# Peptides against a protein of PDB entry 6IDX, part 254

Target 1, 380 residues: chain A of PDB entry 6IDX
Amino acid sequence: KELAKLSADVTFATEFINMDGIIVLTRLVESGTKLLSHYSEMLAFTLTAFLELMDHGIVSWDMVSITFIKQIAGYVSQPMVDVSILQRSLAILESMVLNSQSLYQKIAEEITVGQLISHLQVSNQEIQTYAIALINALFLKAPEDKRQDMANAFAQKHLRSIILNHVIRGNRPIKTEMAHQLYVLQVLTFNLLEERMMTKMDPNDQAQRDIIFELRRIAFDAESDPSNAPGSGTEKRKAMYTKDYKMLGFTNHINPAMDFTQTPPGMLALDNMLYLAKVHQDTYIRIVLENSSREDKHECPFGRSAIELTKMLCEILQVGELPNEGRNDYHPMFFTHDRAFEELFGICIQLLNKTWKEMRATAEDFNKVMQVVREQITRA

## One batch from the design tools (peptide; made by RFdiffusion4, then SolubleMPNN)

Design b2_p24_4_s3 (from b2_p24_4, 17 letters changed)
Fold by OpenDDE base, seed 2:
Structure b2_p24_4_s3 (fold): chain B 380 residues (1-380), chain A 24 residues (1-24)
Amino acid sequence: as target 1 above (380 residues)
Amino acid sequence: SAAKKEKQEKAIAAFRKWFKARRK
């Protein structure tokens, strides 16, 4: 106990480390010897002292043995571990993951997401915070090739649902530390959108063009009796499509694919449009048709609006940015839906369409509408 | 990219600072 307290002092830590004191602490953990009276309390103080000593940065985290790692991982994996040991073990693992890529690899092999999820299903918010912090550390340190897989494993409905039900909807106020970890997890999750946000549409890719055609089909052909597909010549069909793409509010009426060549938001805007069209079809059709039937120059250009809104949402959510210290602003909505970004887009595009109508906007007012919508989104 | 690595190092530093701050 006194050692754990004194280990916070840099002078004491330096002297103790110079006396190989940290090696003694690591050996105590490695031995796993439950034979000592008050083993749990002694171990908790040992782990505290170890953490405090290592926090001085005098000793490399790479000095720890594989046996030590396995013991610490064992304390996280065992269901009947004292809460005090579990808390310190999670904290040690987090520190190990953050400080060493080699230790990250070893820990990622020893610990499953399922084990960490179990520590979220507890009433102790500190344990929950350390568990999410370790998840975030693992996510942050994951190689780019494994990041999506890890994200998919973490973004499983299960982790999100557990966080929602046991943390966000818990009977306890969320502390600043937990709010920060939720913010970090949110940022790391949204960073998965960066790839799509930076993916340019290839105007020559037929499969990507077929998605734009599907948007047209859903908007205009879903209400048209299949009988009146006029077998009219290729030129009339092209002219018809140009009109339809104009009614959809694309900037490039001839080749809407060109609107998605700019990054950001690139293909992410098309993903949002397609999601809206498929999942919220009635809302999509209503927005498109309400604006396509207007001859008064008060039409809201859906295609342009959707692209610029996607870009705006990426800016607001800081997609592709890393989590900042001291931020604790998380959005509970992102824990309620699997496709939370696309759902947010669907809400915001309706808000945009409403705001456009209320302002009696024309194409010249586009930037002003977007500014008002930005203010509305950022105040919500 | 070097920029991605620098960003990652900043995030790691942020985590380390948070980790130290919660023990005080």
Scores: peptide ipSAE 0.021, ipTM 0.600, DockQ to the pose 0.796
Fold by OpenDDE base, seed 4:
Structure b2_p24_4_s3 (fold): chain B 380 residues (1-380), chain A 24 residues (1-24)
Amino acid sequence: as target 1 above (380 residues)
Amino acid sequence: SAAKKEKQEKAIAAFRKWFKARRK
């Protein structure tokens, strides 16, 4: 207990490290020997002293043995562990993952996200915070090939539902530390959109062109039998499609694929438009047809608006940026839905369409409308 | 509400009919 308290002092830590004190603490953990009276209390103070000593940055985290890692991971994976040991073990694993890629690889083999999810289902907010912190550390340090799999695990209904029900909707006020970890998790989850945000549309890709054609079909032909295959269009049909793409509000009416060659937002804008058209079909059709029916120069160009709104949402959510240590602003909405970004887009495109009407905007006012919408979204 | 959805569906059907009439 006294060692754990003194280990927070850098002068004491330096002297204790010079005496190989950390090696003695690691061997106590590695031994796993329950032979000592008050083993659990002694172990909790040993783990505290170890953390405080390592936080000075004097000793590399790579000094820890695989036996030490297995013992600490064992305290996190076992269902009946003392809360004080569990909390410190989660913090040690987090620090190991953050400070060493070699330790990350070893830890990722010993623990599962499923084991960490069990620690979110408790009433102790400190345990919940360190469990999310370790999840965030594992996500941040994951190699690019595994990052999407981890992301899909975070995008799993189960993890979001547990965070929503046991953390966000818990009977206790959310502390600053938990709010920060929820913010970090949100940022890391949105960084998965970066690939799609930076993916340029290939105007020659038939599958991508078929998505744009499907947007047109849903808006204008949804009651017509699907039997009119898109391919055999006479020049009159091509001219008809150009008119439809103009009514959809694309900048390039001849080849709308060119509007998605700009990155950001690239293909992510097309993904949002397709999601809106399929999941919120009535809302999509209403927005497109209401604006396409106007002849007063006050039509809101849906295609252009959807692209610029997607770009704006990426900027507001800082897609592709690393989490900032000083921030704790998380949005509970992102834990309520599987496709939270696309749902946010669907809300914001309705807000944009409303704001455009209220301002009596023309195409010349486009940037002014976007600025007003930005202010509305950032204040919500 | 079901009544709001029905009103929206009727509005959309009216717009679709209007668009089909302008394309002839």
Scores: peptide ipSAE 0.019, ipTM 0.373, DockQ to the pose 0.008
Fold by OpenDDE base, seed 1:
Structure b2_p24_4_s3 (fold): chain B 380 residues (1-380), chain A 24 residues (1-24)
Amino acid sequence: as target 1 above (380 residues)
Amino acid sequence: SAAKKEKQEKAIAAFRKWFKARRK
């Protein structure tokens, strides 16, 4: 206990480290000797002293043994561990992951996300915060090849549901530290959209062109039996499609694929449009048909609006940026749905369409409408 | 704690530097 207090002092820490004091503390953890009276209390103070000493940055985290890592990971994986030991063990693992790529690799082999999820189901917000912080550290330090797998684990309904029900909807106020960790998790989750945001449409890819055609089909042919597509010549079909792509509000009515060659938002805009068309079909059809039936120059161009809105949402959510310190602005909505970005797009495109009508906007007012919509989204 | 925030700051800043360096 006294060592743990003194370890916060940099002068004491320097002298204690020079006397190989950290090595002695690590060996105490490595020994795992449960035979001492008050072992749990002694271990909790040992782990506190270790953290405080390492916080001075005098000693490299790479000095720790694999046995030490396994013992600390063992305290996190065991179901009946003292809360004080668990809390300090989570904090040590987070610090190891953040400070060393070598330690990250070793810890990622010893700990599963499933084990960390169990620590989110507790009534202790501090344990929940350290568990999410360790999850975030593992996500942040994951190699690019493993980020998608970890992301898919976060995309599991289970983790989001647990965070939503046990953390966000808990019968207690969210502390600033927890709000920051939820923000970090949100930002790291949005960074998965970066690949799609930076993917250009290939105008020669038939499968990608078929998605644009499917958007047209859902909007205009939803009631037509696919069997009665009149076998009229390829040219009449092309001219018909140009009209339909104009009614969909694409900028390039001849080749809508060209509208998705700009990055950002690239293919992410097409993903959002397709999601809206399939999951919220009635909303999609309503938005398209309401604007396609107007002859008053007050048509809201859906295709252009969807692309620019996707770009705007990427800017607002800082897609592809790493988490900033001091921010704690998380959106609970992103924990309510598996495809939260696409659902946000679906809400915002309806807001855009409403705002366009209220402003009596024309195509010349497009940028002004987008600015008003940006202000509405950022104030909500 | 403020110290945990500062370490997360350094780690995030180091990762930003590393990630920006790999994208270039």
Scores: peptide ipSAE 0.014, ipTM 0.391, DockQ to the pose 0.090; fails the geometry check
Fold by OpenDDE base, seed 3:
Structure b2_p24_4_s3 (fold): chain B 380 residues (1-380), chain A 24 residues (1-24)
Amino acid sequence: as target 1 above (380 residues)
Amino acid sequence: SAAKKEKQEKAIAAFRKWFKARRK
């Protein structure tokens, strides 16, 4: 207990480290010996002292043994561990993950996000915070190839739902510290969109062109069996599609694929449009047909609007930026749905279409409408 | 990229500072 208090002092820490004191503490953890009547209390103080000593940055985290890592991971994986030990073990694992890529690799083999989810179902907000912090650390330190797997683990309806139900909708006010970790998790989740945001459409990719054609089909051919496409010559079809792509509000009516070659938002805009068209089909069809039937030059160009809105949302949400220190502005809405970004897009595109009508906008007013919509989104 | 690494280091520094603030 006294050691744990003194370990916060840099002078004491330096002397204790010079006496190989950290090695003694690590060996106590490695031994796993429950022989002492107050083992749990002693272990909690040992782990506290270890953390305080390591936080001085005098000793490299790479000095820890695999046995030490396994013991700490064991305290996180076992259901009957003392709360004080669990909290410190989560904090140690997070520090190890953040400070060493080699320790990250070892820890990622010993623990799963599924094991950490169990620590979110507790009433202790400190444990919940350290569990999310460790998830965030693992996510942040994951190599680019494994980030998608972690994304899929986060996109597991389970983690999001548990955070929503046990953390956000919990019986306790969210502390600043938890709010920060929720913000970090949100930012790291949105950073998964960076790849799609920076992916240019290939105008020669038939599969990507088929998505644009599907957008047209959903909007205009919803009643026509795809078999009854009138056998009019390929040129008449191309000319018909050019008219349809104009009514969809693409900038390039001949080849709408060209509108998705700009990054940002690249393919992410097409993903949002397709999601809207498939999941919110009635909303999509309404927006498109209301604007396609206008002859008054007050048509809202859906395709252009969807692209620029996707870009704007990426800017507002800071997609591709890493989490900032001291920010705690998480949005509970992003924990309500697995496709939260696409749902936000679906809300915002309706807001844009409404704002366009209210302003009686023309194509010349496009930037003014986008500015008003930006202000509306950022104030909500 | 070097810029992503620098941003990552800043994020890690933010985490470290956040931990130090809670132990007091």
Scores: peptide ipSAE 0.024, ipTM 0.615, DockQ to the pose 0.650; fails the geometry check

Design b2_p24_4_s4 (from b2_p24_4, 15 letters changed)
Fold by OpenDDE base, seed 2:
Structure b2_p24_4_s4 (fold): chain B 380 residues (1-380), chain A 24 residues (1-24)
Amino acid sequence: as target 1 above (380 residues)
Amino acid sequence: MAEREEKQKKAVEAFKKWFLKMRK
């Protein structure tokens, strides 16, 4: 206890480290001594002293043995560990992951994200905070080859559901530290959209063109089986599709694929349109047909609006930005649904269509409508 | 707490440098 307190002092820490004191602490943990295991308080103070000493930055984290890592990981993976030991073990692992790529590799072999998720299902907000912080650290330090696995772990319905039910909807006020870790998690989650946001459509890719054709089919031929899409479209059929793409509100009526070559929002806009058309088909058909049947120059161009709205949502959510220190602003709504971004798009495109009608807008008013919609979204 | 935030910031900056290299 006294050692843990004194270890916060830089003068004491320097002297203690010069006496090989930190090596003694590491060996005590490595030995799994029955004394430390029987006295949870003594182990908790040993781990505290170790953290405080390492926080001075005098000793490299790379000095830590694999045996030490396995002991600390063992305290996180074992059921019914003392809360004080678990908290300090999570903090040590987070510091190891953040400070050493070599230690990250070793820790990522010993601990699963699933084990960390289990520590979110507790009433202790400090344990929950350190568990989320370690998940965030593992994602931030993941090499390219493991990044997709970490992205998949972040995309898990189970993680979002547990955070929503046990953290956000918990009977306790969310502390600043937890709010920051939720913010970091959210920013990292939004960065998964960046790949699609920066992916240009290839106008020559038939599979991507078939998605645009499917948008046309759902809007105008809802009763037609896609299997009856007749082969080599005669020139008359190409001219018919050009009219349909105009009614869909694409800027390029001849080749709508060209509208998705601009990044941002690239293919992410097409993903949102396809999601709306498949999951909210009635809403999609209504929006398209209400505007396609208008001859009064007050038609809202769906295709153009969907692209610019996707771009706007990416700007509002700061997609591709990195988490900043001191920010605690997270959006609970993004934990309520697996496709929360696409659902937000579906709400906002209806808001845009409504606002366009209320303003009696024309194509010349497009930027003004988008500005009003931006203000409405940012105030909600 | 401040040191934890600084460590996280350094990790974020390292991630940024990596991410910017991947765009290239």
Scores: peptide ipSAE 0.127, ipTM 0.697, DockQ to the pose 0.087; fails the geometry check
Fold by OpenDDE base, seed 1:
Structure b2_p24_4_s4 (fold): chain B 380 residues (1-380), chain A 24 residues (1-24)
Amino acid sequence: as target 1 above (380 residues)
Amino acid sequence: MAEREEKQKKAVEAFKKWFLKMRK
């Protein structure tokens, strides 16, 4: 206890480190002595002293043994560990992951995201905060080849559901630190959209063209059996469906693929349109048909609107930006659904369509409508 | 708190450098 207090002082820390004091603390943890396990308080103070000493940056984190890592990981994986030990163990692992790539690799072998999710189900907000912070650290330090797998792990319905039910909908106010960790997690999750946001459509890719054709089919051929074979030549299709692509509100109604060559929002806009058309088909068909039947020049161009709205949402949500210090603005909605971005798009495109009608907008008013919609989204 | 923020900042900056390389 006294050592843990003194370890916060840089002068004491320097002297204690020079006397191999950190080595003694690490060996005490490594030994797994029944004494430390029987005196949970003594172990908690040992781990506190270790953290405070390491925080001075005098000793490299790379000096930590694999045995020490295994002991700390053991305290995180063991059921019914003392809350004080668990908290400090999570904090140590976070610091190890953040400060050393070599320690990250070792920790990633010893700890699963599933074990960290179990620590989100507790009524202790500090434990929950350290668990999310460690998840965030593991994501930030993941090698390039493993980032997609970790991204998929963050997209897991289970993690989102646990965060929503046990953290966000908890019977207590969210502290600033938890709000920051939720913000970081959200930003890192949105960065997965950046790849699609920066992917240009290849106008020569037939598979990508077939998605645009599927949007046309869902809107105008909803009663016709999908049995009409794709055998009509790509050029004849373009000329034949130019009217339909105009009614869909594409800027390039001759070759709608060209509208998706601009990045941002690139292919992410097409993903949103396809999601709306498949998951919210009635809403999609209604929006398209209500605007395609208008002869009064007050038609809302769906294709153009969907692209610009996707771009706007990326700007509002700062897709492709990194988490900044001091920010704690997380959106609870993004923990309610696995496809929360696409669902947000589906809500916002309906808002845009409504706002367009209310304003009696024409194509010349497009930018004004988008500005009003931006204000409505940012005030909500 | 401040030290945790600084460690997270460094990790974010390292991630940024990688991310900016992947975007090129």
Scores: peptide ipSAE 0.056, ipTM 0.676, DockQ to the pose 0.088; fails the geometry check
Fold by OpenDDE base, seed 4:
Structure b2_p24_4_s4 (fold): chain B 380 residues (1-380), chain A 24 residues (1-24)
Amino acid sequence: as target 1 above (380 residues)
Amino acid sequence: MAEREEKQKKAVEAFKKWFLKMRK
């Protein structure tokens, strides 16, 4: 206890490290001595002293042995470990993951996200916080391939469900530290959208052009009897599609693919539009047809609005940015749905369309409408 | 290697003794 307290002092830490003190502490843990297991307090203070000494940055985390990692991982994976040991073990693993890519690789082999999720099902919010912090560290340090696998995995859906039910909907107020970890998890989850946000549409890619054609089909052909597909020549069809793309509110109504060449938001805007059209078809058709039937210059250009809204949402959600240590703002809705970003887009595009009507906006007012919508989203 | 390991074992034992003394 006194060592753990003194280890917070940099002068003491320097002298103790010069005496190989950290090596002694690591070996105490590595030895798995029945003495440390029988005296949970001694182990807890040993782990505290180790953390405090390492936090001075005098000793590299890469000095840590695989035996030490396995022992600490053992305290996290074993049932009925003392809460004080579990908490410090989670914190040590987090620090190891954050400070060393080599240690990350070793820890990722010893501990599964599923094992960490078990620590979220407890009533102790401190344990829940450290478990989420370690999950966040693992996500942050994961290679891109593994990060995508972790994101798409059943584990991520399960993690969201457990967080929602045991943390957010828990009977206890969310502390600042937990709110920060939920914010970090949210930011890291939305950073998975960065690839699509930075993907330019290829105007020559037929598969991507077929998505735009599908948006047109859903909006205009869903109620039209397939019998009225005019068998007339390719040129009349091209002119018809140009009119349809104008009614959809694309800036380039001749070649709508050009509207998706700007990054951000690139293809992510098209993904949102397609999601809206398929999942919320009635809402999509209503928005498109209501604006396409307007001849009064008060039409809300859906295509342009969807692109700029997607960009705005990426800015608000800080897509592609690292989590900020000073922020604790998390949105519970992002834990309720697998496609929470697309659902948020679907809510916000309706808000935009409503705001456009209320303002009696024209194409010249577009930026003013977007500013009002931004304020509405950020105040909600 | 063996001498360093023995010195570290002695240091661990000394630390255990110290810790047990400080807990009283």
Scores: peptide ipSAE 0.006, ipTM 0.362, DockQ to the pose 0.021; fails the geometry check
Fold by OpenDDE base, seed 3:
Structure b2_p24_4_s4 (fold): chain B 380 residues (1-380), chain A 24 residues (1-24)
Amino acid sequence: as target 1 above (380 residues)
Amino acid sequence: MAEREEKQKKAVEAFKKWFLKMRK
């Protein structure tokens, strides 16, 4: 206890490190001695002293042995561990992951996200916080390929469900530290959208063009058997499509693909539109047809609105930005659904369409409507 | 290496003794 307290002092830490004291602490842990297991308090204070000493930045984290990592990982992986040891072990692993890519690789081999999820199912919010912090660290430091795999994995659905049920809907108020970790997880999750946000549409990619055509089909041909598409000549089809793309509210009625060449939001806007059209088809058709039937210049251009809304949502959610240490704002909604961004888009596009009608907006009012919608979204 | 290991074992034992003394 005294050592742990003194280790917070930089002067003591420097002297103790100069005496190889940190090496002694690491070896105490490495030895796994029955004595440390019998004296959970001694181990807890040893781990505290180790953390406090390392937090001074005097010693490189790369000095840590694989045996030490395995011991710490062992404390996290064991179901029956003292809460005080578990907390400090999670914190040590987090610090290791954050400070050393070499240690990250070793830790990622020793610990599974599933093991960390088990620590979210406890009533102790401090343990939950450190478990999420370690998950966040692992996610942040993961190579892009592994990050995407972590994102796509069933583990994320399970993680979100566990966070929702055991953390957010827990019987305890969310502390600032937990709110921060939830914010970090949210930001890291939305950063997976960055690739799509920065992907330009290729106007020559037939598969991407087929998505735009599918948007048209869903909006206008939903009742028409695709077999009854009138065999009208290619030119009449092009002219028909130009009218349809105008009614869809694309800026480029001739080649809507050009509207998705701007990054941000690039292809992410098209993904959102397609999601809305497939998952919320009635809502999509309603929004499009309500505006396509208007001859009064009060039509809300869906295509343009969807693109600019996607961009706005990316800005609000800080897609592609690193988590800010000073922020604690998380949205519980993002833990309720796998496609939370697309669902948010679907809510916000309805809000936009409503706001457009309420304002009796014209195409000239577009930016003003978007400003009002931004204020509405940011206050919600 | 051996001498460093022995010094570290002694330091571990000293810490254990200290801890046991402080718990009394």
Scores: peptide ipSAE 0.007, ipTM 0.360, DockQ to the pose 0.021; fails the geometry check

